# Designs tried in a protein design run: peptides against a protein of PDB entry 2AKA. Part 21

Target 1, 299 residues: chain A of PDB entry 2AKA
Amino acid sequence: MEDLIPLVNRLQDAFSAIGQNADLDLPQIAVVGGQSAGKSSVLENFVGRDFLPRGSGIVTRRPLVLQLVNSTTEYAEFLHCKGKKFTDFEEVRLEIEAETDRVTGTNKGISPVPINLRVYSPHVLNLTLVDLPGMTKVPVGDQPPDIEFQIRDMLMQFVTKENCLILAVSPANSDLANSDALKIAKEVDPQGQRTIGVITKLDLMDEGTDARDVLENKLLPLRRGYIGVVNRSQKDIDGKKDITAALAAERKFFLSHPSYRHLADRMGTPYLQKVLNQQLTNHIRDTLPGLRNKLQSQL

## One batch from the design tools (peptide; made by RFdiffusion4, then SolubleMPNN)

Design b1_p10_6_s2 (from b1_p10_6, 4 letters changed)
Fold by OpenDDE base, seed 4:
Structure b1_p10_6_s2 (fold): chain B 299 residues (1-299), chain A 10 residues (1-10)
Amino acid sequence: as target 1 above (299 residues)
Amino acid sequence: ILQKVDEILS
């Protein structure tokens, strides 16, 4: 069963090579959330490197198929430039930005054409995620006034698929009832069968408040539950705080917090990675028989 | 790929 995620990676690569015309619903996890919800930080914490575009507004403007592969070596490769090994993750960030601009132009537009990035690392579990543009309401730059709907339409292309799991990233310091991620997840997954909740910014909640009820799956129940994480602050990111140190601080946060101490072993980025690896593996196992039949008919 | 799928499912 350990080969399932790499197998699907090969399928993803093959389908990317032939374009989006393949009528195959691949098992995958789509990452959704509002702008500034903390999606990029969660993904970077998995890798342990800063490598995603940052900034105000829409930073992710193309789907990013992020394939994490456990390896003794550490490097990244893009499908659009196979054979080039990136060991400097700043160069990875720059390549994402450049590749995005090559397709969308400089008008901050969006494109549904994925960027395929594979990261080999001893610090990751096998895991594939599709990072999607953050939901927004306000156009920036030369974006069209309907950019909100363009983004939503793009997200819907992924999250409406039956074999797509949804990693819904919501900040705790905002009203969760108004979470863009949970709203879209509820729309396409009303029974909460495909949605995994991630609650960020738990450290930024107002004094005297907590997200215990959410994390205990009591407020908006999801079959796959919720996992809280604590990302680096913007100050920490700007100050180049080490992700390893941030992960230690995250652990300390949960252990020391009166509302979360009892949940600490089921919280945090490392636990999230493990859960996602397991859930994706199991999901692939469940869907592969059907995929096999469809694939066989198309070959 | 199909062969690999068959190997895993067997």
Scores: peptide ipSAE 0.022, ipTM 0.678, DockQ to the pose 0.208
Fold by OpenDDE base, seed 1:
Structure b1_p10_6_s2 (fold): chain B 299 residues (1-299), chain A 10 residues (1-10)
Amino acid sequence: as target 1 above (299 residues)
Amino acid sequence: ILQKVDEILS
């Protein structure tokens, strides 16, 4: 069952090579969230490496098809530069930035053309995610004045597809009712059938508050539920705190917190990765027969 | 593409 994800990766690569057929609804997980919601940190925590562009404002400006493949070796490959194996993940980050700038220019604009990145690692489960630009309200720098709507339109190209699962990333230290991620998810998935909630920044909540009701799926229920995570702080990132150490701290956070200790075994980045692997595998199994029939009917 | 789907389902 776990092998279904790598198999679909080949299909995904083929679609990328011939140009995306908008009519094809591949089983996939799209990652959505507001700027600074913690999306990049979640993905990096899966890999255990710093490799995504960072900064204020819009950092992800093209869809990033991130294919994680469990392997005995650790390296990355881009579809746009086949045969080149990256073992330095700083170089991976630089390549993402360079490839993004090559298409978007220097105006910090966005492009719907995906970057396809495959990461082989002994530290990952098989998992493919489509990282999407963070939703924003206010243009910064020389960004176009309609950047908010450009991003939303790009996201809609993915999340409106029936076979697209939505990983909605929301920070706990903001009003969940105003979550950009959950708002867009609710718009395209009003019954909450395709949405998986991720709650970040649980460690940054105001004193005397917690997200227990959210994590218990009682406040804004999703069929697929919520998983809380704790990412490295900006201070930790700047101080080059090891991700492995951060994952240990995350575990400790949930175990020691009065509001979350009873949920600890169903929280945290490792659990999230496991759930996503299972969810995607099952989703592929359920959707591929229908996709096959659709493709056959189009011949 | 259909062939690849068939390969996945096999």
Scores: peptide ipSAE 0.027, ipTM 0.717, DockQ to the pose 0.400
Fold by OpenDDE base, seed 3:
Structure b1_p10_6_s2 (fold): chain B 299 residues (1-299), chain A 10 residues (1-10)
Amino acid sequence: as target 1 above (299 residues)
Amino acid sequence: ILQKVDEILS
């Protein structure tokens, strides 16, 4: 029997091809967070490659449907250029940038039309995420003055769907009460049933402070809880620091930190990937029967 | 689409 996630990927691709992605309530995980919250780093850490656009301001400007597929081989392919296999992940990054610019132009505008990227790798679990533009408050470049609301409206098209799980990415070195990710999640999921919290930048917190209460689900409770991660610094990213080494450092961080040691086995990027795989699989099992019935009723 | 969904659920 095929895994449920790859099967749903085929449905997702089919719906994307007809431009109906925003209108469908497919079981999926939407990734939300403020700019510089660490979303891109989390996704790259799953793959173990640098392949996402980087820069200041809004980097992700179209939804990115990232389909990770466990495989004996390593390569990527885009739905918009079928038949082309990418083995150089720098070329993957360039293709994302080119495809984004093709639609949005050079004004750093946004588009709700997804880019569909599938990555085959022996280092990933089956997992599909929809990476969404980072929430921002300040327009840059030639962006329209209402760019903040354009982004919010785009995010709402995904996160308001009942079958959408929300991966809310928040930096620990900012006031969690002001987290853009958790705010939007609370708006559409007030009971915290669909939201998984990710806390980044735990290594950048002020000395004498920690996020223990958050990670223990005591401060802002979510049914699905919180997972802390430590990403590479911007310096490390620019210097092309090996992700494997970064993951080892992350493990060491949690094990050696007095406030997090007891949570270490339930923290970190590898654990997050495992949890998301399980959560998505279970979510598909729960939601597909209802989706089938809905589709049947529309015939 | 329904056929694909049925395939998934089978």
Scores: peptide ipSAE 0.031, ipTM 0.721, DockQ to the pose 0.379
Fold by OpenDDE base, seed 2:
Structure b1_p10_6_s2 (fold): chain B 299 residues (1-299), chain A 10 residues (1-10)
Amino acid sequence: as target 1 above (299 residues)
Amino acid sequence: ILQKVDEILS
């Protein structure tokens, strides 16, 4: 049997072409979190490249369907730009920005119309994620005053779907009880069946504090658990710190930390990628028969 | 679409 994720990618592309977008209950993982929670950094760490828009405020303003495909070659392709292979990931970033602006204009507005990006790389596992706009309370620039609700409404189009898994990204250096990601996840998944917790910024926690109870799934239990990660700092990103080096530093962080060393083998970006690949694969296997039956009944 | 789903499940 072929890898299920690439097969579902083809299905996803086909559905996107016919404009069903969020109306389809395809097995997928939606990435949710507050602004600056570290969502983009997590995704870039999977690829090992800087390719997502950066900045203050709302960075992701359209859903980004990120299809990671393990390959011997490294390049990116956009569904809206068929036949063009991007090997420079800075150009990928620029294309995301340009395509976003083309639809939303210059007012930093949002659009529910997805951008479909496929990345081929030897450094990735097969994995599809839908990166969603970061939740915010404060409009910036020419954004409408109700931008918070517009973002929430957009997120709900994805996370309310039964076949949507939720990657809830929360920073450890903020009160987890106030996590935008976990709040929205709890709203649509009250039993914690579809939610995977990611805890970022563990390296930025105050001395004497830790997220051990969270990571051990004891504080706010999720069926699918929590995975801690350490992303590059903004300084490291600006300094073009190598992601491979950052991954090594992340490993060292967990191994050397008194509160996390016993969890180190179940933490970090590489482990997260493996878990997501496995969970998505299993989720596809479990949900596709039901989807098939539903589609058949509508004929 | 159904054909594609069938291909995936085969």
Scores: peptide ipSAE 0.028, ipTM 0.720, DockQ to the pose 0.384

Design b1_p10_6_s3 (from b1_p10_6, 3 letters changed)
Fold by OpenDDE base, seed 4:
Structure b1_p10_6_s3 (fold): chain B 299 residues (1-299), chain A 10 residues (1-10)
Amino acid sequence: as target 1 above (299 residues)
Amino acid sequence: ILEEVDAILS
């Protein structure tokens, strides 16, 4: 069962190469969230490197198939430039931006064509995520006025698939009832069977408030539950605070917080990685027989 | 790929 995620990675690469991204319902995890929900920070925390585009407004403008592979070495490679090993993650960021611009132009438009990025690292568990553009209501730059709907349509291409798990990233310092991530998840997964909730910005909640009820799965129940995380602040990111140090601070946050102490062992980025690895593996196991049959019928 | 899938499922 340890080889299931790598197997699906090969399937993803093969289907991407032949342009059949939407033809097969591959077991995968799509990451959804509003702009500034902390989605990019969660992914970077998994890798332990800064490598995603940053900025105001929409930064992810193409789906990013992020394949994390546990390895003794640390490097990244893109499917669109096989053979090139990236060891400088600044260069990874630049390549994402360049490849995005190559397809979308300079108008900050979006494209449904995925970028496939594989990261080998001793610091990751095997895990594949599809990072999707952040949901927005306000166009920026030369974006079309209907960019909100374009993004939603793109997201729907992934999250409506039965074999797609949804990592719904919501900030705790905003009204959860208005979470873009949970709204879209509820739309396509009304029974909460495919959705994993991630609650960010727990450290930014107003004094006297907490998200305990959410994290205990009592407010908006999801079958797969919620995991709280604490990302680096924008100040920390700008100051290039070490992610390892941030993860230690995250652990301390949960352990020292009276509302979350009892949940601390089931919170935080490392736990999220483990859970996602396990859930994806199990999900692949459950869906692979059906996928096999579909593949066979296409040969 | 199908062979790999079969190998895992067997």
Scores: peptide ipSAE 0.032, ipTM 0.740, DockQ to the pose 0.226
Fold by OpenDDE base, seed 5:
Structure b1_p10_6_s3 (fold): chain B 299 residues (1-299), chain A 10 residues (1-10)
Amino acid sequence: as target 1 above (299 residues)
Amino acid sequence: ILEEVDAILS
């Protein structure tokens, strides 16, 4: 039922307005991963636009509640500036940066207060994701020495909630055993019931190596499985390679790779978006009765 | 909002 996700969107907006923030156990998907793991690129690929802050090190410094809504029109709206429709996604990026700086300052600090962004587009499925700051170990610039723990504490506010699904984003060109995303997921979801694995940077793996065992759910099994994706390179992003072309290249990558060809129909960004839509919808259906009862008790 | 939830769950 497609209407369930928009319903939760309304709940998110309403609860945000009354200051409940991250304390709510709403059915949602939290995106976790190390810095530069490819989280933001995955989200941009869903939208088909460049709209998230870019840079080295930490980029996302506040939770971004990204509400994708299938529509005949294309525009974005922020909860903090209702009534303003953004059609230029560069302006969306600038607004995210400005709103982040308004709360955190210019010291690259973080805040647990979410930014709520809704994107209407004919190119998306209904889907809500919470983009969280990338896990880091070394403070940069004017960041506090304990920035690693501040980020961890922020993530825990989301991923410890029973109704929170975890989109764990791990790069394939790094040791999966050291994946920050899978480590935190395993900590709060030891049975792998709430975690969806995303493997990025499959195109950047060393020659002669592959992530087939991971993608086939044989190495570190998750109930909800793994989906591999190929994002644009930094060169492609700088060169303004359009996301449509990138999606075609991603499809070609899986189809032509000897280790992944047999999995190609269950890989890639479009499939990931579809799976997340379905899983979130089902998750909402399962959890909404309990949420209803909780809301009723608070009236 | 509760009414909306009830409507969808019905």
Scores: peptide ipSAE 0.029, ipTM 0.722, DockQ to the pose 0.223
Fold by OpenDDE base, seed 3:
Structure b1_p10_6_s3 (fold): chain B 299 residues (1-299), chain A 10 residues (1-10)
Amino acid sequence: as target 1 above (299 residues)
Amino acid sequence: ILEEVDAILS
């Protein structure tokens, strides 16, 4: 018997190939957050490699279906270039950028057409995430004035689906009440049934402040709770700080912080990956009967 | 794929 996550991966690939895109309500996790909220860093920390585009403004400009597959080998494959195995993750980054530019042009615009990337690694759990463009308010370059709404409309195509879980990424060093991620999640999931909260930048909070109440699920309750993480700083990323070292520093941060010490075993990137694997697996199990019926009717 | 889904749900 095949694992549930790989089964859904094959469905995602098949429907992407025929241009179904977000019209199909597949069980999935959509990653949402404002620009610079730390979404890309979280995903890279799962893989343990630098492979996502970086820069200012809107970096992710197409949905990225990131399929992590536990394997004895380490390599990446794109659906748009079948048969090519990438072992250099810098080449993966370049391919994402090239494929994005091929569709969007040079105007830094967006496209709703997904990029499907599968990463095989001994360091990952089976997990599929859809990384979405960061929400923004200010157009840059020659972006259209309504780019904010274009992004929002794209996100809504995913997060309004009943079978879509929402990974809402919010920085701790900003007012959580104004979190773009939590705002959109609350709009489409008012009871907090489909939303998983991720709090980044906990290490960048002002001295004397903490996000304990948020992480304890007391301020803005979500049924699926909150998980805090500490990502590499932009300086660390530019300096190519080792992700393994960053994960160790993250663990140390939670263990040594007076406000988070008691939560340390339920915080951090490794724990987040485990939780997402479990929640996605269970979610697929719950939704698969309905999906089966829908597929049968369309054959 | 449908056959695989059926196998899982059986």
Scores: peptide ipSAE 0.030, ipTM 0.739, DockQ to the pose 0.175; fails the geometry check
Fold by OpenDDE base, seed 2:
Parts: C-alpha cells; sequence; structure tokens
Structure b1_p10_6_s3 (fold): chain B 299 residues (1-299), chain A 10 residues (1-10)
C-alpha cells in the first residue's frame, strides 16, 4: 500500500509547521554515514538528478527530509516556499544552500531544523528519507571544535527513536569495522533490527579484495541486510554524466564481478529503492496503529 | 489527519 508513505509525508509537513517534530516518533528512514561515504550520491541516484550541495568536508548541515513521490511530472517543492515549483534541479541545490545558510550563517555550522523537500518524478518510488549531516572528526572553516559531537547529538535525535529505520551508508574501500554509520547504528540498534546497510564504493576496492561476506550478511549481520551500490565518480559528477548511464554501469559492475555476480539481482540503486519503499511501507503499517493512538491521546 | 489515518486502518 504505497499510499501510506504520502500519509506520513503529510504528517511530517504538519508537525514541521507546528514545531512538533521532536515529540512525535514518525516512521521514517534516517540516512547516516561518515563524510564522503557516498550518501549524497545515493540520494541523487534515486532522483536521477544532481540537486544536493557538493564539496569537501561537511555538505549536509541541516536534516533534509527528502520526500520522493512517484508522479507523471517532474518537479520539486520546498515546505518553506509553498507554491514555488522547481523544474531546474540546479535551482533546487541553490535553494538548499541558501536555506541552510539562512539558518546556520556563514560559519559552516549545523542546525537541527529540518529542510523539507518534496520531489515529484516518474523515476522514483514513493520514499521518504531524512538525510543527516555526515559524521566527522575534523572541524572545517569556522566550525566549533566540538562539531563532531554536535553532529552526533543531532543524529541521535533521529536514530534513537524506535520508529526510525537507519540507512547506514558505509564505503567499501574503508575498514568496515571503523564505519561511523555502523558504529552509531550498533549503539542505538544493538540487535540490528532497524538498520539497513548500504555499501558504496565497491568499485574502488583494492584488486583482490571484495565485500562479499558483508553483502551476504555474514560478517556483521543485520536483520534487514546489506545492499551494495556503485555511485558515479566525482569526475563523472563534475562532468555531468547521465545518471541513467551510471545505473546501467552499476548493473554491469555487479554482473561482471566474480564476487558479486550471484548477488546482482539483490544489488544496485534500483533494487535499493524498491527495498526501501517496501520496508518503509511495511514499517508504517506496523507502527501506524500506535501512532494513531498517540495522536488520539493528544486531542 | 486523524480521520485519514482511521480511514486507512479501517
Amino acid sequence: as target 1 above (299 residues)
Amino acid sequence: ILEEVDAILS
């Protein structure tokens, strides 16, 4: 029942408007990962457009509630500027940057105040994600020395909630044991019940190494498993490589790789979208009765 | 919103 996700979207918008986001445990998926883990690329691959701020260091500095809605038309709209339809996704990127700077200032600080962005597209499944700032240990610019803990505290506001699923994004070309995403997920979800693992940068692993054991859910088991993806390279992004072509290359990567060929049908961005849509829908179905009761009690 | 939720749950 895909209509459940739009329902929760309306709840998110309503609660955002009245400043009640912190008091309600809405069924949602929070995206967590270290800086440069590939989170932004995963989200852009869902939309099929370049629309997120890019750069070195911290990129996302406010929670971004990204509401994907399957539609015959393609455009975006922000909750903070109702009535304005964005068809140029470069303008979407600029609006995110402007709205971020409006609240955080020019010091590259962070704010827990969400930006609500809805994207209508024929290329997406109904899916809502909360993109969170990338975890970092090194302050940049005029960031305070405790920026690491500020980010962590912000993430905890989302991932500690029982109805929050966690999309843990980890790069394959780094030691998974040191994954910021999996570390925070394990802290708040020790039994691995709410965590979905995404493994990026599989194409950047050293020759002779692979993440097969991880992707087969044998190394660090999660109830909801792992999905590998291959994002565009930074060169491809800078060169405005077509995302459709990148998705085809991703499929080819998994099919042609000796370690991943047998998993190819359960890997890649399209499969990830499908799984997230299904898991979120089911999660909403399971949690909605409790949410209904909570709402009723507050009347 | 509550009415909409109830409609889905019914």
Scores: peptide ipSAE 0.034, ipTM 0.744, DockQ to the pose 0.193; fails the geometry check

Design b1_p10_6_s4 (from b1_p10_6, 3 letters changed)
Fold by OpenDDE base, seed 5:
Parts: structure tokens; sequence; C-alpha cells
Structure b1_p10_6_s4 (fold): chain B 299 residues (1-299), chain A 10 residues (1-10)
């Protein structure tokens, strides 16, 4: 069962090698959210390493196909430089930035050409995610005035595909009813069949407020539900708080919070990773026969 | 790749 995700990884790599981008409707999970919604932190928490570009503005400027593979060893590989094994995840971050700049230049523009990154680790479940640029409103630096729409158009290339699941990341300390992630998900998935909701920053909500109704799937129902997570604060990141400690703190947060204690076993980053692994596996199983037939007809 | 797909689906 776990072999289905690696199989799709091989398909992704093969199609990337021949220049076929988002044209093929591969079973995948696209990660969407506004800037600063906590997307990067969620992905880093899966890996247990700091390896994604950081910043106050747009950080992800190309789609990042992140392929997590459970292994006895820990290292990363890029499709664009096969044969090089990265064991220092700071070097991984630098390579992402360099490869991004190589294509987009230094103007903070975006490109729809994906970066394929595979991470082998004993600390991960098999899981593939496509990290997409964060939705934004205001151009920064030398970005074109229509950068907002360029990003949206890029996202739409992924999330409109029938075989694409959507991981919608929304911060709890903002208006959830008006979250960029949930809005775009609702636009392309009005029945909430392909969307998994992630609620970040639950620890940053105003005193006396909570996201219980959202997490219980009562406010904006999704077939695949919502999972709350607590990421490291910027202070924690700057203070070199390790992800393992952060995951323990996350567990403690849910267990000790009056509004979330009853949901604690279905919350948190580890549970999210398990759910995504299971849902992606099942989704691949459901879609692979059709994909196989399509591929056969094209040979 | 197709052979792998067939193997897994069998």
Amino acid sequence: as target 1 above (299 residues)
Amino acid sequence: ILEEVDRILS
C-alpha cells in the first residue's frame, strides 16, 4: 500500500524530465494558503528540518514538489541535480533559492516550472505535496503589478485538476470565513470533496475565542475535515527551538486547551501527516487505473 | 513505469 506514493513519484520525475509540467492530471496534493499562513512551517514539521526559504513576503515562487520517502537514512535529492545527496538541510534551502533565482531572476517573480525535491528520512511517512506560492495582494520589490493574478493563475493550474487534492492552510488568528485558502478551495471545489483544511496559529487566537466550530467541521464543512496544528513562532525559530520540542508543545497545547482537548487525538502535525499519507494513498488507488489507461493510449 | 503500475494494481 505504501508503494503507491513512490510509484507516483516516479511518474512525476519522468514527466518532469520530458518537460511535461502540470498538463497531466496526476493524483497529488496541492498546498495553498495566503502568505504567512504557516504553509512552510507545516511542511518543515513533516520533515523535522528547517529547509524552506523564509521571509515576510513571498518565499515560494515556484511549485515545489516535495516527495517524502520513509528510509533508514536521511538525505535530500533534487531532480535537477541527480546524484548529489544533501545531508545539510541548510544547503537544501540554499539550493531551492538558487534554483528559483536561476529561472525567475532577482525580481521576485514567479515561475510555473516546478522544483522536484525528494527527502529520505526515518522520521517521515511516504507523502508527496506540491507547495505553491502564497497568495498575495500587494507587489513587493520588482514584482509585476499583476503578481496577485499571476499567482492565482498558477494555483488554478493545479487545483482545478480533478485528481488534485487541496491542502488549504488557514491561520486561525485571521478571519477564517475570508481566508484566501478556503476561498480558492471553495471556488474550485464547491462541494468540499477534494479539500483538506489545516488550521494554523491556534495558539495565537485572541483570549476568549477559539476555532472549535471550524475544527469540528461545523462552520464550513469539508468531506475530508479539518486538522489543527501549532507551529513554532518566529521567536521559537530564531531561538533555535527544535521541531521535536515544538511537536511536544503542540500536543500539550491541544491536550490542555478546554476547547480542543476532546479533539486532541485528531489534531497536530503527526496526525495530519498520517491522514495525508492515508488519503493520498487511497486517492492514488482510486485514480491510478484511469491514469494507467491514459498513459497506455499515449505510448 | 506501466509495468510497475500493473504490478501494483494486480
Scores: peptide ipSAE 0.028, ipTM 0.716, DockQ to the pose 0.185
Fold by OpenDDE base, seed 3:
Structure b1_p10_6_s4 (fold): chain B 299 residues (1-299), chain A 10 residues (1-10)
Amino acid sequence: as target 1 above (299 residues)
Amino acid sequence: ILEEVDRILS
């Protein structure tokens, strides 16, 4: 069973090399959310390293196929520069930025062409996520006026696929009814069969309010439920606060909060990583026979 | 890849 995710990784790499990622319904998890919803922080917390681009407005401007592989060693590899081992995750960040700019230019435009990044680490479970650009309504820099719709169209290329699971990232300190992530998920998954909800910024909610009903799957039910997480603040990120310390603080938050203590063992980044590993593995098992048949017909 | 898929699914 542990070989299923690596198998799909090879398929992703092969199809990416020929530019046909959008044409195949590969079993995968697409990460969606509004700008500043906390997507990048969630992914970095899985790895335990700062390696994703940061900034104002749209940060992720190309799909990032992030392949996490449990290993005794720690390093990263890009599909577009085979043979190069990255052990400095700052260099990983710089490579993402450079490769993005190479294709999109300096106008902060977007491209649907994925970047494939594999991270080997003793701190990760086998897990592949497709990080997608954050949804926005306001163009920045030299972006075209229709950038919002360009992003939406790009996301739709992934999330409309039947074999695509959706990791919908929503901040708790905003009205969940206005969540860009949940809106797009509802459009393509109206019965909530393919959507996993992630609620960020639980520590930033107004005093006297909580997201208990959401996390208990009572407000906007998803078949696969919701998992709450607490990410580092922007100040902590800028100050390079240790992710390990942040994860400990997250655990403490859930355990000490009156509204969440009873859910604490089913919350937090480590639990999310475990759930996603299991969900993806099971999903691949269910979908791979159909994919095999499709591949055979194309040979 | 197809052969490997078959191996895993067998």
Scores: peptide ipSAE 0.032, ipTM 0.738, DockQ to the pose 0.256; fails the geometry check
Fold by OpenDDE base, seed 4:
Structure b1_p10_6_s4 (fold): chain B 299 residues (1-299), chain A 10 residues (1-10)
Amino acid sequence: as target 1 above (299 residues)
Amino acid sequence: ILEEVDRILS
């Protein structure tokens, strides 16, 4: 069933075009995590390009429906400007920023209206993710004091849906018991049925500590498990370190680490892509019959 | 789209 993800992509595009008038719970993966948890880096590692807004504070301020499509060609397209093919991913980043500002203004506010971005690439598996604003407690710029709750409310619009899988991104160099991602996931998915854990910043953990128990699904069990990744450092990002080189370094990290070597084949960004592709495909298969019935009733 | 869904589910 190789056409399932593209099918849901078409549904997403159609519903976005009509302003989401259809009351359908589309199968999707929502990406959640605190600010600086490494969400953007994970997504960029999938594409192999720098294309997401970066900076301090709230970077993602609108949901980004990121549709990755395996293709012989490499380019990006936005739903709001159909027919324009972006081959320069810096221009993709600029378009995201411009489109965000167009709706939210200059006050660094947020909007629940998604940006739909499709990326064709020979380097990706078919995969759709909804990148959501990072959870925060501190307003920046002209943001209102209750921006934390505005973000939470926005996230809840996605993660409370039964057909929404949750990609919970948590940094290993912080206490995972206090992970914003895992907290919100536990709130809406108390049995851990819809949550996939991603552990970032494993390379930044204190000397003598590791996240082995978490990655082995022994500390905070999720039915769908945990996958560790190593993203580029901020220095590497600023220095424009090649993502391909970073992925090689990630592989080396897991293979050479005493605590993670035995898990190395089930860790890293490439494995995460594969798992997410499989998880989403299976999830669509499970939910599509119900969606079909609902869709038919609305015609 | 519904027809396509039906095709896949058949």
Scores: peptide ipSAE 0.034, ipTM 0.737, DockQ to the pose 0.185
Fold by OpenDDE base, seed 2:
Structure b1_p10_6_s4 (fold): chain B 299 residues (1-299), chain A 10 residues (1-10)
Amino acid sequence: as target 1 above (299 residues)
Amino acid sequence: ILEEVDRILS
C-alpha cells in the first residue's frame, strides 16, 4: 500500500520552503477548538510525549504543521532547522516556543506563518495535522483587543479550503451548542462533510449526565462522526503522569462507563489516531487527481 | 514529486 501521507508531507515541505503557493489547496486536517478544549493533549497522546507549549490563554500562536511518521527511530525535526534531530521532547517544546517568539515577539501575538514539525516514532501512525490557535474571546496580557478576530481570520485561512478536513475538538463538560469548534465548522462546512468531532473531558461531566447522544451522532450529526477521548487531567500533566498509563485509563473509562461501554471499541485516542490516518489517506486519494492537474498547470 | 504522483495515480 502506498504511503500517501508522506507524499503530501513532501509537498508541504517543498511549498513551505519556497514561500507557500497560496493557491494550492493541499489535503490536510486542521485542528480547531476553544482554549483549553484539549487539543494539545490529544496531539501529545498520539506521540506519547509531552512536547507542546503549555500555559494559560493562547498557547499555540502559530499554525503547527505536525507530521507524524511511523519509524523505527524516535526523534523530531523542524523544517526551519534542517539536520538537527531532537530526541529530547522538552527541547522540542522549547524550540516551538522560541520559534514562535522569534516571529511574534513577546506580546503574545499570533502569526499565520506555520511551524513545520516532523516527529518520527515507532508509536505513531502516519498522520499530519495542522494545530491552530485556540479560539478565545478575552485578550490576555499584551494581546491586542481584537485577538479573537485575528485568531478567527487565521483559522479561516485553513478551514475554508475545500480540501481541508476539520478536527473539531469540544469539551464534554461544556454545552455542545456553545462549542467554538463546532460553530466555526458549521460556518464553513454547513452540511458536515469535512468535520470530524472530538469530544474531550468526558470524565469531567456531571454525575447523571453523559454525551451518549453526541457520540452516537444523533444530536448534531456529522458525516464523519464523533470520537470521544479522555485526556490526562491538568494535575496528571503537571505530575508528569505517563501517557501510556493514561491511555490505559482511557480504555478502562469507556469500558466501565454504563453510557459508553457499547461504544468503547470506537472511542479513545488510539482509535481516533487510526480513524484520522484512514480518513486522511482516503481524502488524499480523492483529492490527489485534482492536485496533480493543478501542479502540472503550474510547471 | 509530480512524477511520483503520476506513478501512484496510474
Scores: peptide ipSAE 0.037, ipTM 0.740, DockQ to the pose 0.174

